# Ledger of designs, part 4: peptides against a protein of PDB entry 4JHK

Target 1, 212 residues: chain A of PDB entry 4JHK
Amino acid sequence: EDYKIQSFDLETQKLLKTALKDPGSVDLEKVSSVIVDQSLKDQVFSREAGRICYTIVQAEAKQTNGSVFRRNLLNRLQQEFKAREETRKRSTQEWVCLVSFICNIFDYLKVNNMPMVALVHPVYDCLFRLAQSDALKNEEEVDCLVLQLHRIGDQLEKMNVQLMDELFNLLRDGFLLQEDLSSMGRLLLLEILEFRAGGWKLSDTAQKYYYS

## One batch from the design tools (peptide; made by RFdiffusion4, then SolubleMPNN; aimed at target 1 L119; its pose is not in this set)

Design b2_p19_7_s2
Fold by OpenDDE base, seed 2:
Structure b2_p19_7_s2 (fold): chain B 212 residues (1-212), chain A 19 residues (1-19)
Amino acid sequence: as target 1 above (212 residues)
Amino acid sequence: GEEKLEEVDKELLEELLKE
């Protein structure tokens, strides 16, 4: 099984590969730190990071029945989540990377084939933040919002339909009422509104766009 | 299939729910 870790130096790649196969032989705190750090600056990696994290969690559980990696990962996520407003002020790019990473962890880091309930509200909090007027005017944030909803919207709705309804009320209002949306932002909002209305079903072309 | 995790860090998860 191949993982997209070519963005790391060779030493770090070796570390990650070892963690994937023999997690007990490496410093899993360091591994988690490396993954989080890269995910916070590279949104493209965040998707792969979710898969990597899942694999390491499974490997550690199987090998030692341990959860050192997951604990460290979630601790770091908690720290970053708490500081999300400061992150947003500092860098929109870092902020959307953070959101993307949290969403991808939600998507991949399942327990007993179920999403972590504890991540539901944090994910929604991030999405609600992206749905605020000051964020909707930023195309980069809209891109992030729509992308995450495409990827995990159906799962999130299953976890809490009420919050999803509230979120989409904001998106609808933004689409209809907010004047300072970019043309692309407006189109993205329309698309995601229709996407949910259609039962979160992707066309073949959309599938390729969002997941390739 | 996915291996079942016997233990979840409940305390950590609870902390995540506080915000």
Scores: peptide ipSAE 0.030, ipTM 0.651, DockQ to the pose 0.371
OpenDDE base, seeds 1, 3, 4, 5: peptide ipSAE 0.026, 0.027, 0.020, 0.028; ipTM 0.631, 0.636, 0.568, 0.642; seed 3 fails the geometry check

Design b2_p19_7_s3
Fold by OpenDDE base, seed 2:
Structure b2_p19_7_s3 (fold): chain B 212 residues (1-212), chain A 19 residues (1-19)
Amino acid sequence: as target 1 above (212 residues)
Amino acid sequence: GDEELEQVDKELLEELLKE
């Protein structure tokens, strides 16, 4: 199986490849740190990171019945989540990468094909933060918000429809009432409102756009 | 496997609820 890890140096690529195949032979704490660090810098990698993480989790479980990687990963996520406001203040780019990463972990790290319950509220908290007026005026944050909702909105709604309703109330209000939205931001909000209204279903073209 | 994931999930949830 091929994983998109070309952004790493050769040594790190080797480390990751080994972790994917023989997790017991590498420092899984280091592996988790590398993945998280890169995910916080590169939103594009975040999607792949989720898949990589899932594979490593499964590999370690099968090989040693261990969970070192997952523990370290989730601990790091918790730390980053707790510091999310500081991250946002420091760098919008890092903030949206963080949100993207958390959402992707939610998407890929499933138990019995179900999302981790513990991640539901953190994900919603991130999305709610992106739905605030001060964030909606930033196109980069709107892009992130809409992207995540396209990817995991249906799953999130299944986990907690009340929170989703509340979130979309904010998005509707932003679309209708907020004056300092960019034209693209406004269009994105409209699109996501319609997307949910349509049952979270994408056209083939839209699917390619958001998932490729 | 899944049992371990559930345990981690539970632990993480507990930690998050302490905030």
Scores: peptide ipSAE 0.023, ipTM 0.608, DockQ to the pose 0.859
OpenDDE base, seeds 1, 3, 4, 5: peptide ipSAE 0.020, 0.023, 0.021, 0.019; ipTM 0.567, 0.608, 0.534, 0.569; seed 5 fails the geometry check

## One batch from the design tools (peptide; made by RFdiffusion4, then SolubleMPNN; aimed at target 1 L119 P122; its pose is not in this set)

Design b2_p21_4_s3
Fold by OpenDDE base, seed 4:
Structure b2_p21_4_s3 (fold): chain B 212 residues (1-212), chain A 21 residues (1-21)
Amino acid sequence: as target 1 above (212 residues)
Amino acid sequence: SEEEKRIEELIEQELAELEAA
């Protein structure tokens, strides 16, 4: 199984592979930090990191019934979340990676087979930030916003429909009223509005229309 | 902030639930 760890150096890859199979033999705090750090730098990894995290979580649970990795991961994630405005100011790329990572963790790490309630507000806060006018004018942020909503929007709505309604009010307003949206940005907003309206799915024909 | 504190508390609460399950 490929866990998308090719971007790490060989020593770190070894660390991660060991964590995946024998988490008790490695420093799980270090492992979590490495994963978070890379997720902030590599957009592809940030979208895939949930799977590797999930595997480590499962391995630790089976081995010791522990949750050390998850705790360290979530604590680090919260730290990055709190610093999100500074991250955004420093690097749009790192900011969208952070959002992607948070959303990916939300998607993969469950408690009692349900999404973590603790992550609901952080995810929404990130998406709301992306939905502000100063972010909507940046196509990279719009891409991130729309991508996450495609991936986890249905789950998020089930957790809090009121916040989702508020978010989409902002998206609608951006689509209709904001003058400095790119043509592609406006198209993406329209598509995601229709995506939700259609029950978080589009026909193959509609999908091709918007993205081909 | 109060929100941040609440989130941190929720994380610990859910981790506790996870460990208890």
Scores: peptide ipSAE 0.491, ipTM 0.903, DockQ to the pose 0.747
OpenDDE base, seeds 1, 2, 3, 5: peptide ipSAE 0.391, 0.171, 0.262, 0.484; ipTM 0.870, 0.768, 0.818, 0.901

Design b2_p21_5_s4
Fold by OpenDDE base, seed 1:
Structure b2_p21_5_s4 (fold): chain B 212 residues (1-212), chain A 21 residues (1-21)
Amino acid sequence: as target 1 above (212 residues)
Amino acid sequence: SLEELEEELKPVFESLVNIIR
């Protein structure tokens, strides 16, 4: 399989490739740290990091029945989540990457094909933050919000429909009442409202209208 | 196990959300 790890130097790429195939031969704590660090800087990698992490988790489980990588990954994720407001203040780009990363982990790192319960509230908290008026005026944050809801909204709703209802009430209010939304931001909010209303599906015609 | 790890992390994440929200 191909993994998008081109943003790393050659030595780190080798480290990651080894972790994917022979996790017992590398420092998995270091690997987890490298992945999290890069996920906060590179949006492309952040979007693919969940798949990479899942593969490493499975490889370690198969090789040694261990969970060193998963433990370190989630511990670091917890630290970054705690510092999310500071991250947002420092860099919108890093904040968006963090949200993308945590959503990807939610999507890929499952227990018996079910999302990790521990990640449900953190994911919702991030999405609620993106749904605040100060975030909705930033198209980069709206892009992130809508993208994540497209990817994991249906799964997240199954975990807590009440929170999803509350989230979409905020999005509806933003769409209808907030004056400083960009044209594209407003369009994206309308699209995601329709997306959920349609059972987390859009017709081909609607999809082309919003994304072409 | 994954289940044990979830139980370990769940209270921490939930507590943080409750404090901030």
Scores: peptide ipSAE 0.034, ipTM 0.676, DockQ to the pose 0.570
OpenDDE base, seeds 2, 3, 4, 5: peptide ipSAE 0.030, 0.030, 0.032, 0.030; ipTM 0.639, 0.662, 0.644, 0.648

## One batch from the design tools (peptide; made by RFdiffusion4, then SolubleMPNN; aimed at target 1 L74 M116 A118 P122; its pose is not in this set)

Design b2_p22_3_s1
Fold by OpenDDE base, seed 5:
Structure b2_p22_3_s1 (fold): chain B 212 residues (1-212), chain A 22 residues (1-22)
Amino acid sequence: as target 1 above (212 residues)
Amino acid sequence: SVAEELSKIAVKKFEEEMEKEL
C-alpha cells in the first residue's frame, strides 16, 4: 500500500513506514505527534493522515490488541481542540487544518465499524464556529466548512440530525443576511444548502454550475 | 448558546473517550 509521506524527512518516513507494518516496534506517541504536527500545517496531508492513522490503528489492534496509538492521537487532538480559539486567532490556515484533521479522523477512524461518538460534538463545535458571522466572511474558513460537510455531512447527520438542522439554519442565515460575504463564499453556501437538500448528493447540473 | 454548549460537551466527550481507553 502506498502512502504519501514525502514531506517528511527520511528518518520520519522510516518511522511511519515501520508504524504502518509493525507498530509495536516504534514509539507510537512520537508517531502520533508527528502526524498531528504535519496535519496542522498541510491540509492536503490531512486526508492522507486519516488513512495512515486508520492503518496504524488496525495494525496495532491486530498485533497486540492495543490502542496506544489511538489514545495518543486523541490526547493530542484534545489538546489542540481546547486551544482552537487561540489557534484561529494566530493563524486561519492552522485553524482550518485543525478542523480538517479532526473531520478526517472522524471519517477514517471507526470504532466497531462506527464513527467515534466522542468526536461527534467536537466536529459539530468546529463547524458551528465556522458558521459564525466572523468566520463566514473569510473565504478560507468557508472553503473548509463546505469541504468538510461534503465529506462527512451525511455521517454527522446520522449521528445527530438536530445539530445538523441547527447548523444549516446558521448557514441559511449567513447566505441570506451576511453582508460581507464574498461572491464565492455566498456561492459555496448556496451549494452546500442544495447539497444537503439533495440527500448529500450533487446533481450533474449543479456540479457544472458550481464547479465549472 | 448552542456553540457554548457544544464546546462544553465536546471537551467532556474527549475526556470520556480517553478514560475508556485507559
Scores: peptide ipSAE 0.260, ipTM 0.854, DockQ to the pose 0.674
OpenDDE base, seeds 1, 2, 3, 4: peptide ipSAE 0.255, 0.246, 0.240, 0.230; ipTM 0.857, 0.853, 0.853, 0.840

Design b2_p22_3_s2
Fold by OpenDDE base, seed 1:
Structure b2_p22_3_s2 (fold): chain B 212 residues (1-212), chain A 22 residues (1-22)
Amino acid sequence: as target 1 above (212 residues)
Amino acid sequence: SVAEELSKIAVEEFEKLMEKEL
């Protein structure tokens, strides 16, 4: 498979390619750090990062029955999660990248083809933070929230429908009651409300209306 | 609130995960 790693320098690209094929021959702590660092800069890469991480995890398990990469990855993820409020205060862009990365790790880094149960609450915590009034007024945060719910909302609901109900209560209230939402933000909230109501599916007509 | 409780649970769950992984 081909991975989108063109944003890295050639040396780092080589490192990543080697990690994907021969993880035992590289410093997997360094690899994990590089992936996390880039994911905090580029939300688009965060999506790719999840896929890359899964591949490296599988490759290491197959090659050495090891889990060094996953351990280092999760350790760094924990550190970033703990600092999430400081990150948000410093940079909205880095914050939404962090959320995107955590959500994509949840989406791709399956354990026995199942989501990591321990990541459910951290993911919901991030989404609940994005659903607070101070975040809903920011289009960048609303974009992130809606994007993640489109990607993993159905999976999260299966893990905890009560939390999803609570989350969408906040979103509905934001849509109806919050005065300082942007027009686009309000539109996105409406769309995601309809998306869930439709069983996490969107009709072709609705898709064109909201995203064309 | 739900959000406050969720934050505490999230941190605890992450720490438990790390105890298993590290």
Scores: peptide ipSAE 0.411, ipTM 0.907, DockQ to the pose 0.664
OpenDDE base, seeds 2, 3, 4, 5: peptide ipSAE 0.406, 0.406, 0.407, 0.389; ipTM 0.905, 0.905, 0.906, 0.900

Design b2_p22_3_s3
Fold by OpenDDE base, seed 5:
Structure b2_p22_3_s3 (fold): chain B 212 residues (1-212), chain A 22 residues (1-22)
Amino acid sequence: as target 1 above (212 residues)
Amino acid sequence: SVAEELSKIAVELFEKYMEEEL
């Protein structure tokens, strides 16, 4: 199976490839750090990063029944999460990358085939932050919010429907009441409202309307 | 608000549940 790691230098690519096949032979703390660092720079990589992380976790579990990589990965995520407001103030791009990465880890890293409980509230907190008025006026943040809800909204709802209801109350209010939303932002909010209302599904016609 | 309360507990719960799940 191929992984999209061309953004890394050759030495790091070798490191990652080795981690995927033989995690016990590499420094898994270093592996986790390079993945997180790149994910915080490149939102496109975040999706692939989740898949890579999952594979490494599975490989290590099979090889040594260990969880060193996952532990290091999540410890780093905790650190970044703690600094999320500072990150947002410094760079919207880095902030949405952080949110995307946390959401992708939630999506891919399962414990006993279930989402990690540890990530539920952090993910919701990020999404609630994106749903605040100061964030909704930024199209980049709205894009991120809507994208994550498309990817993991159904899973998040299963973990805590009350928080999801509260989140969508904010989104509905934003759609109806926020005056400085962009036209695209308003359209995206409407789409995601319909998406959830439709059981986290969207018709082909609606898909073309909102995203074409 | 819900958002304010969530921001207060999310870090703590993140750490707490990691200890339980890892």
Scores: peptide ipSAE 0.602, ipTM 0.959, DockQ to the pose 0.882
OpenDDE base, seeds 1, 2, 3, 4: peptide ipSAE 0.596, 0.572, 0.582, 0.592; ipTM 0.959, 0.955, 0.957, 0.958

Design b2_p22_3_s4
Fold by OpenDDE base, seed 2:
Structure b2_p22_3_s4 (fold): chain B 212 residues (1-212), chain A 22 residues (1-22)
Amino acid sequence: as target 1 above (212 residues)
Amino acid sequence: SVAEELSKIAVELFEKLSEEEL
């Protein structure tokens, strides 16, 4: 299996590759730190990071019956989550990377092939924050919100449909009532409203309309 | 508000998750 880690230097790439194959032979705390650090500044990597994390978790469990990597990963995520408002105020880019990373961990880091229940509310909290008026006016935050809902919305809804309904009430109100949305932001909100209404699916025609 | 309550719950659950992994 190929992993997209070209953004790292060669030494770090070697570290990650070794972690994927032989996690017991590397410092898994360091590995987790590297992955989190990169995920917090590169949203594109966040998707791959989730997959990488899952693989390392599985490899370590299989090799040593350990969970050092996952423990360090989740501890770091907790720290970043606690500081999420500060992060948002400091850097919108870092904030959306954080949200993306948490969502991707939710998406990939399954337990017994099921989403981590404990991550459901943290994920929803991030999405609800993105759905607030002060966030909806920022296109970068809207992009992040809509992207995550496209990726994991169906899974999240299965975990808690009530929260999803409440979230989409905010999105509907934002779409209809908020005056300072960008044109693209408003379009994206409409699209995601339709996406959910269509059972978390888009027709080919709709796909072309919104994303071509 | 729903958002405020959700934030509180999310923090608590995340902390619980972290503690369980320690």
Scores: peptide ipSAE 0.146, ipTM 0.810, DockQ to the pose 0.655
OpenDDE base, seeds 1, 3, 4, 5: peptide ipSAE 0.133, 0.128, 0.136, 0.119; ipTM 0.806, 0.808, 0.809, 0.803

Design b2_p22_4_s1
Fold by OpenDDE base, seed 5:
Structure b2_p22_4_s1 (fold): chain B 212 residues (1-212), chain A 22 residues (1-22)
Amino acid sequence: as target 1 above (212 residues)
Amino acid sequence: MFQPVSDEELERLIEEDLKLSE
C-alpha cells in the first residue's frame, strides 16, 4: 500500500517503512512518538495515521505476537489528550489535528473487530469540546467536528448512545441558538444533524467529499 | 454533561484492551 509519509525526512521515512514491514527491527516506541508528533502538525498525515498504525500493529502481532507499538502509541496519545486544552489555546490547527488523529486511531485500531473501549471517552470528550460555544464559532473546529462525526459517528454511537444524544443536543442548540456561527458552520451543523437523523448514511456526493 | 474518565480508569481500560488483543 501507499502511505502518505512525504512530510517526514528521509531517515524517518525509512524508519516508518521498516516498521511497516519488519517492526521487530526498529524502536517501536520511537516510531509511535514520531507518528504522534507528525499527526499533531500535519493535517494530511493525521488523517492517514490510523491506517499506518493499524498496519504496524498487525505486522508486530504477526511477527512477534507483541503489542509494544500499540501500547506506546496509546500512552503517548493519552499524554497529548490530557494536554488538549493547552494545545487548543496554543494552536487551533494542532488541536484539530489531535482530534483527527484520536478519531482515526479509534476508527482503525480494533480489538476483536471492535473499537477499543479505552478510546470511547477520549473521543467523546474531544467532540464535546468542539461542540462548546467557544469552539462552534470557529469554522476550523466545526469542520473537524463534522468530519469526525461523518467518519466514526455511527461506530461511536454504538459504543455509547447516551453520550451521542447529549452531544447532538449541544449541536442542535448551537445551530438554533448561537448567533456568532459562520454561515458555513451553521450549514455544517445542519448537515450533521440530518446525517445522524438519516441513520448515518451518506449520499454519493457526501461519500466522495469525506472519504476521497 | 459528559465527565471525563479519571487517568487511572483510562489506564485500566487501555490495559484491558491490550490484553484482549493477545
Scores: peptide ipSAE 0.124, ipTM 0.714, DockQ to the pose 0.860
OpenDDE base, seeds 1, 2, 3, 4: peptide ipSAE 0.070, 0.101, 0.099, 0.063; ipTM 0.683, 0.691, 0.696, 0.674

Design b2_p22_5_s1
Fold by OpenDDE base, seed 4:
Structure b2_p22_5_s1 (fold): chain B 212 residues (1-212), chain A 22 residues (1-22)
Amino acid sequence: as target 1 above (212 residues)
Amino acid sequence: SLAEELRKKSEEDFKKFMELEE
């Protein structure tokens, strides 16, 4: 299977490729750091990172029944999460990349085919932060929020419907009441409200309306 | 507030998970 790692230098690409196939032969802490660093720079890669991480986790489990990579990955994730407000203040782009990465890890890095319970609140925390008024006025943050909800909203709701209800209360209020939303932001909020109302799927009619 | 509670729970969840992984 091919992974989108062309943005890395050749040495790092080799490292990642080796980690994917023979994780025991590489420094998995370094691998995790490289993946997280790139995920904080490139939101597109952050999506790919989830898939890469899953593969490495599975490979290590099969090879040694170990979880060194996952531990290092989650340690770094915890560190970045703790610093999320600082990150947001420093760089909106890095902030949305962080959120995207956390959500993608939640999406791909399953334990026994189940979502990692430990990530549920952190993911919701990030989404709630994106749903605050100061974030909703930033189209980049709205884009991120809506994108994540499209990707993992149904899974998150299954984990905690009460939090999802509260989140969408904020989104509905933002849509209806917040004055400094961009036109696109308002449109995206409306779309995601309809998306959830439709069972986390769009009808063919709605799909054509929004995306055709 | 809900936001504050969520932040606390998030931090606790991370902490608990990492402790279990060690």
Scores: peptide ipSAE 0.452, ipTM 0.906, DockQ to the pose 0.766
OpenDDE base, seeds 1, 2, 3, 5: peptide ipSAE 0.415, 0.420, 0.441, 0.445; ipTM 0.896, 0.898, 0.903, 0.905

Design b2_p22_7_s2
Fold by OpenDDE base, seed 3:
Structure b2_p22_7_s2 (fold): chain B 212 residues (1-212), chain A 22 residues (1-22)
Amino acid sequence: as target 1 above (212 residues)
Amino acid sequence: SELSPEEKLEKLDEEILEELLK
């Protein structure tokens, strides 16, 4: 498999490639830190990071039945999540990267297609924060919210339909009642409302946009 | 351990993500 790691220097690329194949031969704490740091800066890499993390977790489990990488990854994730409001205040871009990363970990870090139950509420917490009025007026946050719902909305709903109903009540209210939405933000909210109503089904064109 | 791989991971997740579960 080919992974999108061209944004790293050659030394770090080598480190990541080694971690993917022989995780026991590298410092997995360092690897996890590098992945998280880059994911908080680059939303494109954040998508790839989920796949990379899954591969490393599987490789370590298979090689030594270990979980060092997973432990370090999730510890760092917890630290960033706890500071999410500070991050949002400091940088909207870093905040949406954090949300994207958490959602991508939820999407990829599975065992036998089982999602991380422990991440369900944290993911919803992030999405609910994006659904607040002060966030809905920011197109960048709306973009993030809608993107994540396209990618993992159906999975999240299966885990907790009540929370999804509550979330979409906020989105509907935002669409109908909030006056300071951008034109694009309003269109995106309408689209995601219709997307769920249609059973979370994407057209072939939309599929390429969100997943390719 | 008698736990399945999935159960082991779930337990690990709960232990690590203690603050996220609050």
Scores: peptide ipSAE 0.228, ipTM 0.781, DockQ to the pose 0.485
OpenDDE base, seeds 1, 2, 4, 5: peptide ipSAE 0.123, 0.152, 0.078, 0.093; ipTM 0.719, 0.745, 0.695, 0.701

## One batch from the design tools (peptide; made by RFdiffusion4, then SolubleMPNN; aimed at target 1 V111 N112; its pose is not in this set)

Design b2_p23_5_s3
Fold by OpenDDE base, seed 2:
Structure b2_p23_5_s3 (fold): chain B 212 residues (1-212), chain A 23 residues (1-23)
Amino acid sequence: as target 1 above (212 residues)
Amino acid sequence: MGTDMEELERLIEEDLEAFKAST
């Protein structure tokens, strides 16, 4: 299996590759830090990061029955999550990267083929933050919100339909009532409203757009 | 696994409540 880690230097790539195959031979705390750091800078990588993290978790569990990587990963994630408002104030880009990372970890880091329950509320919290009026006026935040809902909305709804209903009430209100949405932002909100109404099913063209 | 996750859940819940209170 090939992983998209070309953005790292060669030494780090080697470290990551080793972690994927032989996690017991590397500093898994360092590995987790590297992955999180890059995910906070590169939203595109955050999706790959989820897959990488899952693989390392599984590899470590299989090799040593350990969970050092997962623990370090989640600890770092928690730290970043707690500081999310500061991050948002500092940089919208870093904020949306953080949200993307959390969502992708939720998407890929399964336990017994189920989403980690512990991540449900953090994910919703991030999405609710993006659904606030001050965030909806920022197209970058709307892009992030809609992208995550496209990718994991159906899974999130299965975990907590009430929160999803509440979230989409905010999105509906934003679409209908908020005056300072960009044209694209408004279109994105409409699209995601329709997407859920359609049962979270993508057309072939939409699937290519969001997943290719 | 359970202990770390349970603790994380607790902390996340606290953060969520704090967020709701601040908005």
Scores: peptide ipSAE 0.028, ipTM 0.542, DockQ to the pose 0.072
OpenDDE base, seeds 1, 3, 4, 5: peptide ipSAE 0.028, 0.024, 0.021, 0.024; ipTM 0.631, 0.584, 0.558, 0.599

## One batch from the design tools (peptide; aimed at target 1 R70 N112 V117)

Design b2_p24_3_s3 (made by RFdiffusion4, then SolubleMPNN; its pose is not in this set)
Fold by OpenDDE base, seed 5:
Structure b2_p24_3_s3 (fold): chain B 212 residues (1-212), chain A 24 residues (1-24)
Amino acid sequence: as target 1 above (212 residues)
Amino acid sequence: MKKAEEDMEKLDKELLEELLKERE
């Protein structure tokens, strides 16, 4: 199994590899900080960070029955979430990386095989922010929004269908009414609307239309 | 938005509660 940590320097890679296998032998606060920092810079890593975090959480639980890593990770996540608007202003890339990271954490860090309830509204808040008109005009933000909905939309809906309905009302309105969408952005919105309407999957016909 | 912020601010507490449920 490859954890895709090639973007780190060799020393940090070693640290992460050790954390994955022997979390008790490393500074898990440092590990969590490194993961969050890199997740804000590297979209590829941000997309996979949840899986890495899950593995470390499980390894620590198994080794020491501890949760130091998860605690530090979530504390940092809180800080970044709180500062999300400033992050967005500073860098669209960092913002979409943050959203991707939060969504990925939601996807992978399960408690009793269920998503952490405390992350539901924060995730929705991020997606709602991406669904605002000032964000929909940015293709990078639309890409992020649609990607996350593809990955965790069905799970989020199960947690709160009302919020999902409200979110998709915004997306529908954006698709129909907003004039400054890019062509690709508009296409992505249409696709995700159909995706949900089809039970969070694409029909063969839709698959052919959007991806052929 | 308000709810999201509140949830994140209380994440540690809620996480602890969830962990306690796991131990039951």
Scores: peptide ipSAE 0.032, ipTM 0.622, DockQ to the pose 0.055
OpenDDE base, seeds 1, 2, 3, 4: peptide ipSAE 0.031, 0.030, 0.028, 0.030; ipTM 0.620, 0.628, 0.611, 0.581

Design b2_p24_5 (made by RFdiffusion4)
Pose (drawn by RFdiffusion4):
Structure b2_p24_5 (pose): chain A 212 residues (1-212), chain P 24 residues (1-24)
Amino acid sequence: as target 1 above (212 residues)
Amino acid sequence: SAEELEEEALEIDEERLEEELEKL
């Protein structure tokens, strides 16, 4: 029900609500473009755009059996994904938005009730980038890293365990060895190590220790 | 090699998508 589009221009809100019901009546290329654009600019929307993208993808399949919107969205995201390092230099805020959005799409947009394998390596590419020492010194990026691990970390491990293992080695390494990792960064990494070791769930006691 | 892996993942998703559309 709530796609979280309050950040949008009033005209665009109408465009988006129209695409949900009648995709064939709207420019799906323009629609995907305004969604990707806004997703890089607004944090709340980047972690929620998956809902509205899925609703539109299903609406097109139902109405016209087409997947043009899905396609324009995936190709536009692939372009942003390819330019991820440049975007990170320009704005950490945009970068973490890109990662949250890509991961939200991996969570919501399924292919025959299965995850899109096309996004498995790209998502690991993003999370490995966050696990680097130059990224871990920024609580903003550590926050982004653990958000994705909480949300799709379990799904991702099923698709590829070797990568999740090597990724969590970098997490342990940064935890023990890195000195400019902050107190908050340490709390976040410790919680995610316990989270994964517990099978991707938060224990009652960890809930008490880490969170208000 | 990364490009080949990407094309193969896309082909898998396209095949699954075609099957899902046939069920409608």

